Peptides against a protein of PDB entry 3H8D. Designs and how they scored, part 192

Target 1, 122 residues: chain A of PDB entry 3H8D
Amino acid sequence: DMKRQQRFFRIPFIRPADQYKDPQNKKKGWWYAHFDGPWIARQMELHPDKPPILLVAGKDDMEMCELNLEETGLTRKRGAEILPRQFEEIWERCGGIQYLQSAIESRQARPTYATAMLQNLL

## One batch from the design tools (peptide; made by RFdiffusion4, then SolubleMPNN)

Design b2_p27_3_s2 (from b2_p27_3, 17 letters changed)
Fold by OpenDDE base, seed 3:
Structure b2_p27_3_s2 (fold): chain B 122 residues (1-122), chain C 122 residues (1-122), chain A 27 residues (1-27)
Amino acid sequence: as target 1 above (122 residues)
Amino acid sequence: as target 1 above (122 residues)
Amino acid sequence: DREELIELARERNKALEEFRRAIEEEE
């Protein structure tokens, strides 16, 4: 159902190891999420000191946000919501197209707006 | 994406308590599944001595089949696949419409073919 | 495997929560 609202969010995070360090020593990462309606479709994490993490629904459910969009409170958090392109730009740079494609091909990806769009692109 | 193939399956099961009883004393239940493409959308269990169990994706994921359709081997099991109406008839009789509807309204249901059809019906 | 993934997810969630709290405290 492509009529579902596609909403994208980004929030910074501090590594657990840096939680109690001085602010200047807390390296910030970025947590990204794509919600296809109420349910997450893609998640992405940019870290200051390790490779980006890409996650797709169906394949990586255990590592992804388990809350529906409403439960996350992201829609109520100022500055959290971003434009689709702000997500996709990073997703693409991190190799997200290939990652999702392989998840589809391996029959691991749950159908989402993201899978549908990719299938149309290819 | 309503283009995904909708496939339905039914297999009998024996209660764990009856596993080692004589065949005549093994009361059979029935396990039903609706797959929306590779992923399960609805699951249903008819028991000989307790109320039917209804499960919908998103809400009841932990209680439902966690395997994709290919992994289940259901497509390769003779007699397992059933017609859509064979599933829906039982689903409706068990109150599945109301169950799924409430799951949607409570924002617990993951979007599936089933949710889309119900939303069109109402 | 599964337990490790769950633990990793918990750690990530914790990190996010800590930052959310920090932002709220600054406001």
Scores: peptide ipSAE 0.016, ipTM 0.386, DockQ to the pose 0.119
Fold by OpenDDE base, seed 2:
Structure b2_p27_3_s2 (fold): chain B 122 residues (1-122), chain C 122 residues (1-122), chain A 27 residues (1-27)
Amino acid sequence: as target 1 above (122 residues)
Amino acid sequence: as target 1 above (122 residues)
Amino acid sequence: DREELIELARERNKALEEFRRAIEEEE
């Protein structure tokens, strides 16, 4: 249903390898998620010392958040929700359009709001 | 097209009658807008000393913003854009669901994302 | 490799959970 609510979230994270280091040695990354209704459509991870990670539903399900939106608790976390444009601006800069397009063309992406929007733009 | 981007904005305003008063005597209101793609779907105005104003496209066109989204400059105004829920929470508290429903039933509302969402909920 | 992908996903989830707990402790 294309009338599903689109919601976007961002939270900081610490790399697993840095979990037991002193605070000054914990490099902060950023975890982004786009939820199309209750289910994730896109995920994005920014790291200080390696390339960004882009993930799209259907192709990257095993690497993406497996929780539905309610289970994540993100809607109840202060400051976690962001504007659509705050997600899209980063997504675009990281090459997300090309990544999603390639996933569609290879028939790896499952249909989401994101795929529909891209197909409307192209 | 139900794939149009939904964007929400809020800006303060001063009542026309207070425009020439001292700052302390200017009572601030709040102007809200929901844009379904380039065109406004809903408008809401909060006032300190009178009931809120609710407006829906098709019914209240003459009282609503006549500018398309780009013409408003709202997308370029820092702090103007708000989350969908920030609009909807106020909309609901002000009786917006009933207002829009009545406009649909009376055949005064034009189809928008807002009307489609409401019809999906009911 | 499916197993490698699963491990990677688990590691990412742990990182997120750590921050969730940290924020909850600050509140």
Scores: peptide ipSAE 0.015, ipTM 0.480, DockQ to the pose 0.214
Fold by OpenDDE base, seed 5:
Structure b2_p27_3_s2 (fold): chain B 122 residues (1-122), chain C 122 residues (1-122), chain A 27 residues (1-27)
Amino acid sequence: as target 1 above (122 residues)
Amino acid sequence: as target 1 above (122 residues)
Amino acid sequence: DREELIELARERNKALEEFRRAIEEEE
């Protein structure tokens, strides 16, 4: 249950459209993930040229990482893991609290550590 | 060239939506990969609730694994590697021959071991 | 649309995997 380890990751990405451009013309995005135990609970994507994408388990499963944490290899990728606050700070700025809250209220969110924490806060 | 080792892999995946269901209620999908040397040549995804996805190098690079074989860790994952026929049998059932042929005819397919074999057959 | 969502997800995953490959090759 809530005793599952909460782990957070961040990796940059280059858009497929930019893959053949010169390095200076590649616009870097950021991909964030919150894993509640082996399974993803929240995903967040920062883009240089469009609004942030916020995704929560249950509601947005079609757009979220379908690999469990071990399958991703993120735990073995140097520099990928980040502190909880490094995720939450960006999540908050991007309206993640409201997004998650709405997902809970609409009964779209699958229960996760994130939903539990928000319910404790509210 | 065609002397590259052909290796085939299969791993199951559980949809995020099913991660908290009882084992009997988890619908398992299957992810297949054909590596022509270090690089993927074909990818195949079986889903319990939607049509199979067939992908061939050159045409479907955007949807296929970007990691080389060593990067995937598949060679180190117990039970992941399968026999060529275990891949081909499913590939054939899913219309892979026609899919690959069309990709060759449209000049969308990147030359791989798979394209060469099909060209020998036809 | 489910198909559109799948396409978007695949595009994102491609971008991520591309970077994963790049960083691993540099290490």
Scores: peptide ipSAE 0.018, ipTM 0.383, DockQ to the pose 0.144; fails the geometry check
Fold by OpenDDE base, seed 1:
Structure b2_p27_3_s2 (fold): chain B 122 residues (1-122), chain C 122 residues (1-122), chain A 27 residues (1-27)
Amino acid sequence: as target 1 above (122 residues)
Amino acid sequence: as target 1 above (122 residues)
Amino acid sequence: DREELIELARERNKALEEFRRAIEEEE
């Protein structure tokens, strides 16, 4: 149901190893989320010195945010919400299209706005 | 304090090296945790092509989950929680009794429900 | 390998920890 609101969020994180370093030496990672209505559809994690992590609903539920959007408080956190394109641009660069496609083909993906959009493109 | 609730969890993981492989080539591992109240007491990792990893509180803190139970969200993840015996059976098969015993004898183990139970058996 | 997995897990835990903290602060 495409009537559900699509909302995207990003928050930074600091690696444990850098937690106690000087600010200039703290390499910052980024946590991204796509919510299809109240439920997360995609999650993405950028690391300063590691490959990105891509996660899709259905396939990767155990590794993804377990809170619904309201429970996260993200909508109330200033600067957390981002534009769809700000998420998608990173998603695409990280191979998200191929990842989600593979999840669909393997019948692991839960149907979401993201799966629907991808299937419309293919 | 044996009044603390003992809870056990299991989640699957895919090795980083297999992250982008075809589904049939993604070997699945398993992450296990025993929480003694809010704090982790034991952690165990099964790998498809490596020896198991056994970790006990006090000795292996640096390699174990750093979140308390509530922070993990494991209690909110469907299918993550397992029965005590489901953990213990694997723990025993992997040599967990001997591992924990050695940690106690070397004075490295932090006292937990697990250490108490083991000491009751010995 | 094991080291890579552990490191990845630590980073993910940190992200989750900070996320949880952020939730608590906004409530």
Scores: peptide ipSAE 0.017, ipTM 0.376, DockQ to the pose 0.140; fails the geometry check

Design b2_p27_3_s3 (from b2_p27_3, 19 letters changed)
Fold by OpenDDE base, seed 4:
Structure b2_p27_3_s3 (fold): chain B 122 residues (1-122), chain C 122 residues (1-122), chain A 27 residues (1-27)
Amino acid sequence: as target 1 above (122 residues)
Amino acid sequence: as target 1 above (122 residues)
Amino acid sequence: DRAERIEEAKRRNEELRRERERIEALE
């Protein structure tokens, strides 16, 4: 159901290896999520020292957040929710359109709001 | 059912921050799992640069492997399965007995083979 | 190795989950 609420979130993370380093050496990454209703549709991870990780539902289920939106508590975390464009801008920069497109073409992507929007764009 | 098969596994991992470093600088951690039948009972992670992570079913479900044993493929990975004592020795060194005991006393631990054995020991 | 890939992916996700919990606990 494309009428499901689309919500986007971003939280920072510190690499495990940096957890006990001096503050200046704790390089921050960013975890992004797109929820299509209660379930995640896309996930993206920006890392300070490796390529971005892009994940799409269906293809990457075992690597993506398995909690439903309510279980994550993200809706209750101040500053976690972001605007759609704040997600999409980074997604696009990281090659997300091509990634999702390939997942669709290979029949790996589960239909989500994201797949529908991409197919409308093309 | 305490008659469920108890199986133990260990696999190495490289820290995300070390993933693209020179081989000598890729410090290895270890992921341990105790499966009580199809479901995980205890999980343990040894890290090269931070304290061990100890996890017990019931208390730490959202941080533990959510796949059942068959789904993990661990039974098919050569060298992954270890002896019970190989798990327990590390578990004990890391304070696992105390951790599990506290989880039981706080009524957070789900009953497993591990909780039963600990209660027999005390 | 499929098993290794699965568990590595899971650990990555678990680490992120733990980080989220730590961040939330600071609020």
Scores: peptide ipSAE 0.047, ipTM 0.466, DockQ to the pose 0.082
Fold by OpenDDE base, seed 1:
Formats: sequence, structure tokens, C-alpha cells
Structure b2_p27_3_s3 (fold): chain B 122 residues (1-122), chain C 122 residues (1-122), chain A 27 residues (1-27)
Amino acid sequence: as target 1 above (122 residues)
Amino acid sequence: as target 1 above (122 residues)
Amino acid sequence: DRAERIEEAKRRNEELRRERERIEALE
């Protein structure tokens, strides 16, 4: 059902190596999520010291958020929710279109709003 | 008050990755809870594809059930309540004794029936 | 090694989950 609500979130995280450093030495990463209804469709992680991580439902389930949207508490976290374009801009810059396309072509991607939109785009 | 009623529950859950698969391909996890009176004392999660999760009150409050027993509706769910030994057997197999002991020694565990019993055992 | 990659991914995911919870607690 592509009528499900599409919601996007972003939160910072501290890498384990920096966890006990002074604040000025804690380099933050960013965790992004696209929820298609209650379940995550895409996940993305920006790191200060390594390449971005792109993840899509079906293909990368084991690496992705395992909580449903309600369980994450993201909807109750001030400033966590972002606009669709705020997610998509980063997704595109990181090569997300090609990544998801490849996942679809290899039959690894689970059908989501994201897969449907990409298939319509192509 | 260790005179509080000790009640144990178990319910299955489906991992997100398997949510849309055929029933035969849906690998279920199991959610376990120990309530010391109205509040949870221990929580445990068994997964088909990752290590068990053990949680104890005080130390792991943010990851544990936040509802009181009445609010959970578990007492009204047929087949949810289990015997104490059904919980403890799994708890022990998963290393729960050592986990709780460590939480007590580090002064992270909140006093519960579980902490009291373990302290009496040791 | 695929098995190692999966385990690393699991650990990373769990760490991120915990971090999210910590951040939420600070608000």
C-alpha cells in the first residue's frame, strides 16, 4: 500500500572511538531513516572518517533499524523529523539512486515506496 | 517488598525483514518479561538471527518495557503468561545470571525480586 | 568473509540504536 505515510528522520551519533573524548574531539556522524509506514525502507549513515553507508530494505535488513517507527521514539524526539527532500538530497549525493536500482535489478530489494518511486522515475 | 507477585510472560514477534514473507519464511523471535509486581524487573529477547538480548531494571531501563503490567494487557492475552521456570530456563541459558550479577556489582541494577534472589543464591 | 560482515553490521546497528536512546534521554 503506497498510501502509507512517508516519514524521514535524522539524528546525530557519536562514533564509539570518540565516546569518551572531550566534546571538542567527538566527531559526530549522522543517521538517516526513511520510514514507509511503520517500517524502515531506507537507511543512511554519514561518518566523519569513512564513506557513507547506504542501506535498503530487503537487501540490507540485518544492518538496518529493526524497530518499527513507534518503537524508535523518533516521532517524539524534537528536531528528529526532516523533510523528504532533506533525506533525498543526501541520498542522491551518496549514490543512493544507483544503489537502490542495483538492489532492484538483482531482486534483493523489498518492495517499498522507495522502490516504487524509483521504478516510476526510470 | 518481596511479597509482590512475580509474573512472567512470553510473546512472539516477527522481525521486520520477514514481515511480508510467506508464513514458512517468517522466522519468529520471542519476547520475555519478568514483572515484579506492577513493574518489569527483567526482559529478554530471542532472535532467529542474532544473539539474545538480556535486560535488567535500573541498568537497561531505556531498552525495557515502559508500561506497568496492567497497561501492557499481557494479563489479558491468552497464552502470554508462562511459568517462572519457563523464563528462568531461558534466562540461565542465555547467561542471565552473570549478566544480572555484573549489573549488581557495578551498582547499575535496581533492587528487584530478581536481584534479591540472585544475592541469596550467591 | 560474509559471516564477519554480517556480525559487524549487527554490532554497528546495535550501537546506533543505543546511541539514539542516549540522545533521546538527554532531551
Scores: peptide ipSAE 0.038, ipTM 0.426, DockQ to the pose 0.104
Fold by OpenDDE base, seed 5:
Structure b2_p27_3_s3 (fold): chain B 122 residues (1-122), chain C 122 residues (1-122), chain A 27 residues (1-27)
Amino acid sequence: as target 1 above (122 residues)
Amino acid sequence: as target 1 above (122 residues)
Amino acid sequence: DRAERIEEAKRRNEELRRERERIEALE
């Protein structure tokens, strides 16, 4: 069902170790999510001091947001929603295409809008 | 430094899933915070349909308010500030003493006014 | 250790969920 609304979100997080540092010394991470309709399809975590974490539905469910979109409250959080390209730009830089492709090839990925789009691209 | 001002706050929250329900069908949770000077020492979240969440500085920094007291605006929000006993009463009911004690014993708790007071009590 | 990896993943997921809830509470 390709008619589901695709929505993308980003929220920051500060490392626990940086909580009491001066603002200029707080390195911020970023939590990204792609929701295919009410359910998450892709998740991405950018950390200031370690490699990005890429997650895809089906393969990485235990590490991904378990809330449906409404339950997250992200649609009501000012500044959380981002444009598709703002997600995809980072996703691509982090090797997301290859990661998702591997998940598809290994039959670990649950079919989502993301898997469908990738299969159309290749 | 036990001279830091101890301030306590409580604000309500509505579950994201209840945002668009009728008022009578919105179950309200409560967010509690203990600030030891400018920084949070303890946090407590009462949920209408799941166990309370207890959080202590050092151990649970990623789940706790990352803003300093001034940044939260809580001091400027009418009705947000509560008496120490209003926090402690709920904290104790929720097992906060045991939770904080365990965090101290496991060396996970950052020293705060709360840890000092508990160590004086025991 | 698979069990350890699962626990770490679950903890991270829970932390992120709680962060979202906290943010909404403050707004």
Scores: peptide ipSAE 0.040, ipTM 0.427, DockQ to the pose 0.140
Fold by OpenDDE base, seed 3:
Structure b2_p27_3_s3 (fold): chain B 122 residues (1-122), chain C 122 residues (1-122), chain A 27 residues (1-27)
Amino acid sequence: as target 1 above (122 residues)
Amino acid sequence: as target 1 above (122 residues)
Amino acid sequence: DRAERIEEAKRRNEELRRERERIEALE
């Protein structure tokens, strides 16, 4: 079978509470997504005033993007796509390896490129 | 003026991602509608893998059925019409009272039978 | 039935629109 393309994206967001504040008082967060082919495998959210949110397919489907990659329009958004390492570096710093590992061990993670790579690593 | 008929409907739907899967792997959601006379007053969507979606006229018009009741054909669909309590029970469980209340207080809700009943209740 | 197809199409469209708006809000 054909190899699924792995693509990574990052988009800034402003906290809802800051939406109407002056620009200097709007703290920016970051939304990250890893797509394994057309569907999301991992999602990560960096917030200015709370711990990062880590989400993996299967376990956290209710909280993750439900659109396929084409439907999101992310591939057409200037500056949204990032390199794999730009995602992985942050993922690792936020404890993503342990999070995904735990999801695999608890049988909550849907098999993805991410789960396969982690299982090869360990 | 003549009293507007209150009618309630429920129809199943399958997630787009499951559309081509085997029947046993197609998780069914439920689409609910409350029509106040010819126009929709409330809409509710129960999903198998995400929180329920609550929608009220005025606030969520862009996301709600735009057809009048007759145009929908729901009155002619066997088994689609449900009793008021069958709608309200689910609405309440999904937090619909608070949702509609908030929409009223924020002046986003269009006046409907639903808004009137809630204001009488509180 | 035609009516059923219309409502199904509307639901799909509504769902897609909602999610697109959520994504766009992050931009």
Scores: peptide ipSAE 0.048, ipTM 0.434, DockQ to the pose 0.047; fails the geometry check

Design b2_p27_3_s4 (from b2_p27_3, 13 letters changed)
Fold by OpenDDE base, seed 4:
Structure b2_p27_3_s4 (fold): chain B 122 residues (1-122), chain C 122 residues (1-122), chain A 27 residues (1-27)
Amino acid sequence: as target 1 above (122 residues)
Amino acid sequence: as target 1 above (122 residues)
Amino acid sequence: DREELIKRRKELDEALRAYRKAIEAEE
């Protein structure tokens, strides 16, 4: 639905195993989310010591944030919201286009703004 | 075309008449632009001492920025790019929805992402 | 790996909920 606002967020995260370590031993990752209206469409995680994690709605629901946008509080977290391109640049670099395409082709992806955009590109 | 990136920018401007006045006498306005891909779709100007100016592609081409996005240098201007909602909030407050709707109804508006979004809402 | 991701999701969700509540309390 072209009516829905597309919003993107990024927050740092520390792995649970590192939370009590000295600062120099805490490796910071980055958590990204794309919300298509109130509902998450894509999630992405950058890690210091493993490959990026890419997740798309429908296929990866069990691994993605369960909270709707309002419940996340991200809209009230200063510095959390990012520009669409700031998300897409990383998404593309991590192979997100191919990942989402594969999810569509396998009929695992739930239709979202992201799936619609990709289908228009292809 | 759903392929095109939607990007939004905001920069301050000082009126030519105030350019050489003391800082306390320089009234700052704000210039906003929505680019649908490389081409401007909407322009908006907030003024300290007169009503907002709203402009839409097709109808107001002669009064809108002539430069394509790359030529503007806005993508390289730190702090110029803003979130979609940061534009839309002001646009809505200034009566932009009605303005664009009227431009569509009068067949003055060039089709853009903005016109398409509005048509989907109505 | 899947179990770890699910666990991580839950942890993140909990953190987000906690943060939201804290912000709401300040409002």
Scores: peptide ipSAE 0.165, ipTM 0.595, DockQ to the pose 0.717
Fold by OpenDDE base, seed 1:
Structure b2_p27_3_s4 (fold): chain B 122 residues (1-122), chain C 122 residues (1-122), chain A 27 residues (1-27)
Amino acid sequence: as target 1 above (122 residues)
Amino acid sequence: as target 1 above (122 residues)
Amino acid sequence: DREELIKRRKELDEALRAYRKAIEAEE
């Protein structure tokens, strides 16, 4: 539904193994989220020393944020919200289009703004 | 068309009359733009001492930015691009919904993402 | 590892909840 607001967020995360290390040895990853209305549609994680993680609603629900947008508090965290293109640029570079397409074709993806847009582009 | 990227921008402007005044006496306005793909769909101007100006494509073409997005250089101006909600929040507060609705009803508005969204919300 | 990612999700969600609660407490 076009009535749902599309909002994108990015926050840093520190690996659990690095949580208690010296600041200089804490390698930061980045957690990205695309919320289609109150619910997450896509999640993406950049890691300092392993491949990116791409997750899409429906297929990867167990691995994705289970909080609705309001519950996350992301809208109140300064600097967390990013432009759509800031998400999409990374998503595309990480192979997100192919990943989501595969999820759609396998009928694993839950319909979201992201699936609709991709189906519109193809 | 959903294939067109929606991008929003905000830049300050100084009133012509204040152009040569001391910096402390230069009252800034703000120029807002919503680009639906390469072409402007909505324009909004906040002024320090007069009512906001709302402009919509089709109706107000003569008063709106005539450059396509690439020609404006806005995509290369640091800090110019804003979140969709940052535009919409001001747009709504300025009566933009009613303004655009009136333009649609009078058949003055050119079809854009903005008109489509409004027609979807109503 | 799927289980590892699930665990990580839970940890992140817990952190987000904690953050939200902190913000709400300040309001």
Scores: peptide ipSAE 0.165, ipTM 0.592, DockQ to the pose 0.735
Fold by OpenDDE base, seed 3:
Structure b2_p27_3_s4 (fold): chain B 122 residues (1-122), chain C 122 residues (1-122), chain A 27 residues (1-27)
Amino acid sequence: as target 1 above (122 residues)
Amino acid sequence: as target 1 above (122 residues)
Amino acid sequence: DREELIKRRKELDEALRAYRKAIEAEE
């Protein structure tokens, strides 16, 4: 249950429109994921020129990574895994607490480690 | 079996980088799907500034729509459904026959209506 | 709308493809 390993990852992405531009014109975004055991719990995307995207399991399943952790290959990518706080700090700055709370209150969120922790905090 | 209904769909997409540009500066791409009954068989993406993407079930599952047809809502979207030939014409122009054939020969393709039709043709 | 969700998934797929390609290059 709550003994599932919590793992966090971050990878850069380039906007499709910038894919073939000169390096100096490629604006880098960041894709973040929180996995609660083998399954994603939260996803976050930072963009250079638009608001961050916050996604939580249950509510946003169709917009989130559908691969289990092993299928993502993230555990095999050097530098992809990050510390919990490296995720949480950005999550909080982007309004993640409020977003997740709203998803819980609306009964849209699937129970995860993240929902449990938030409910313990509030 | 081969009595499953074949349905084809097309929806536009805008490049993320163009999301907030003036309408005249938004270059439109096209997302195509072939559903063999409730499940996707082929997917294709046309882009304004990069090569088309071809995807076939089995080989490219992790890069294709994972929703069943009903979950996509495509059947409820006016103008989304297209005729078979409207899909196939573009598929062929993009090298889809060769792509699917290669996937079959490498035993990566999941059997679908598309694989069956190709094997009947060749 | 579900259409928008599909478009969002497409964007994710592109990111994942790029990532996997990078992993393969390192192996």
Scores: peptide ipSAE 0.164, ipTM 0.554, DockQ to the pose 0.110; fails the geometry check
Fold by OpenDDE base, seed 2:
Structure b2_p27_3_s4 (fold): chain B 122 residues (1-122), chain C 122 residues (1-122), chain A 27 residues (1-27)
Amino acid sequence: as target 1 above (122 residues)
Amino acid sequence: as target 1 above (122 residues)
Amino acid sequence: DREELIKRRKELDEALRAYRKAIEAEE
């Protein structure tokens, strides 16, 4: 539904395994989220030493943020919100288009703005 | 078309009449633009001492930026790009919804993402 | 691997909830 606002966020995170290491050994990752209205549509994680993680609603619900947007507090976290393109550029580089397309074709993806956008694009 | 990227920009401007005044007398305004793909869909100007100016494609083409997005250089201007909501919040406060709606009803507005969004919202 | 991802999700969600609560307390 075009009524829902599309919002994108990025925050740094330290892996749980590195939480108590010395600063030099705390490798920073990046957690990305696309919210279609109050609910997450896509999630993406960049890691310093392993492949990116791509997640799409419907298929990967169990691995994605389960909080609605308000519950995340991201809208109140200074610097967390990013431009759509800042998300999409990374998404594309990580193979997100193909990943989401496969999820649609396999009927695993829940309909979201992201799925609608892709179906319009292709 | 959902294929086109929606991008928003804001830059400060000094009124031509104030161009050669002392800094204290140069009153800053703000120029906003919404680009639907390569072409402008909405333009908005905030002024320090007069009402906001709202412009929509089709109706106000002669008063709006004639450059396509690439020609503007806005995508290369650091700090110029803003979040959609940063545009929309100001747009709404300035009566943009009503302005665009009137332009649609009068058949003056060119179809854009903005018109489609509004028609879906209302 | 999936279990690790689910575990990570839970930890992130907990952190986010904690952050929200902190913000609410400041309001």
Scores: peptide ipSAE 0.166, ipTM 0.598, DockQ to the pose 0.732

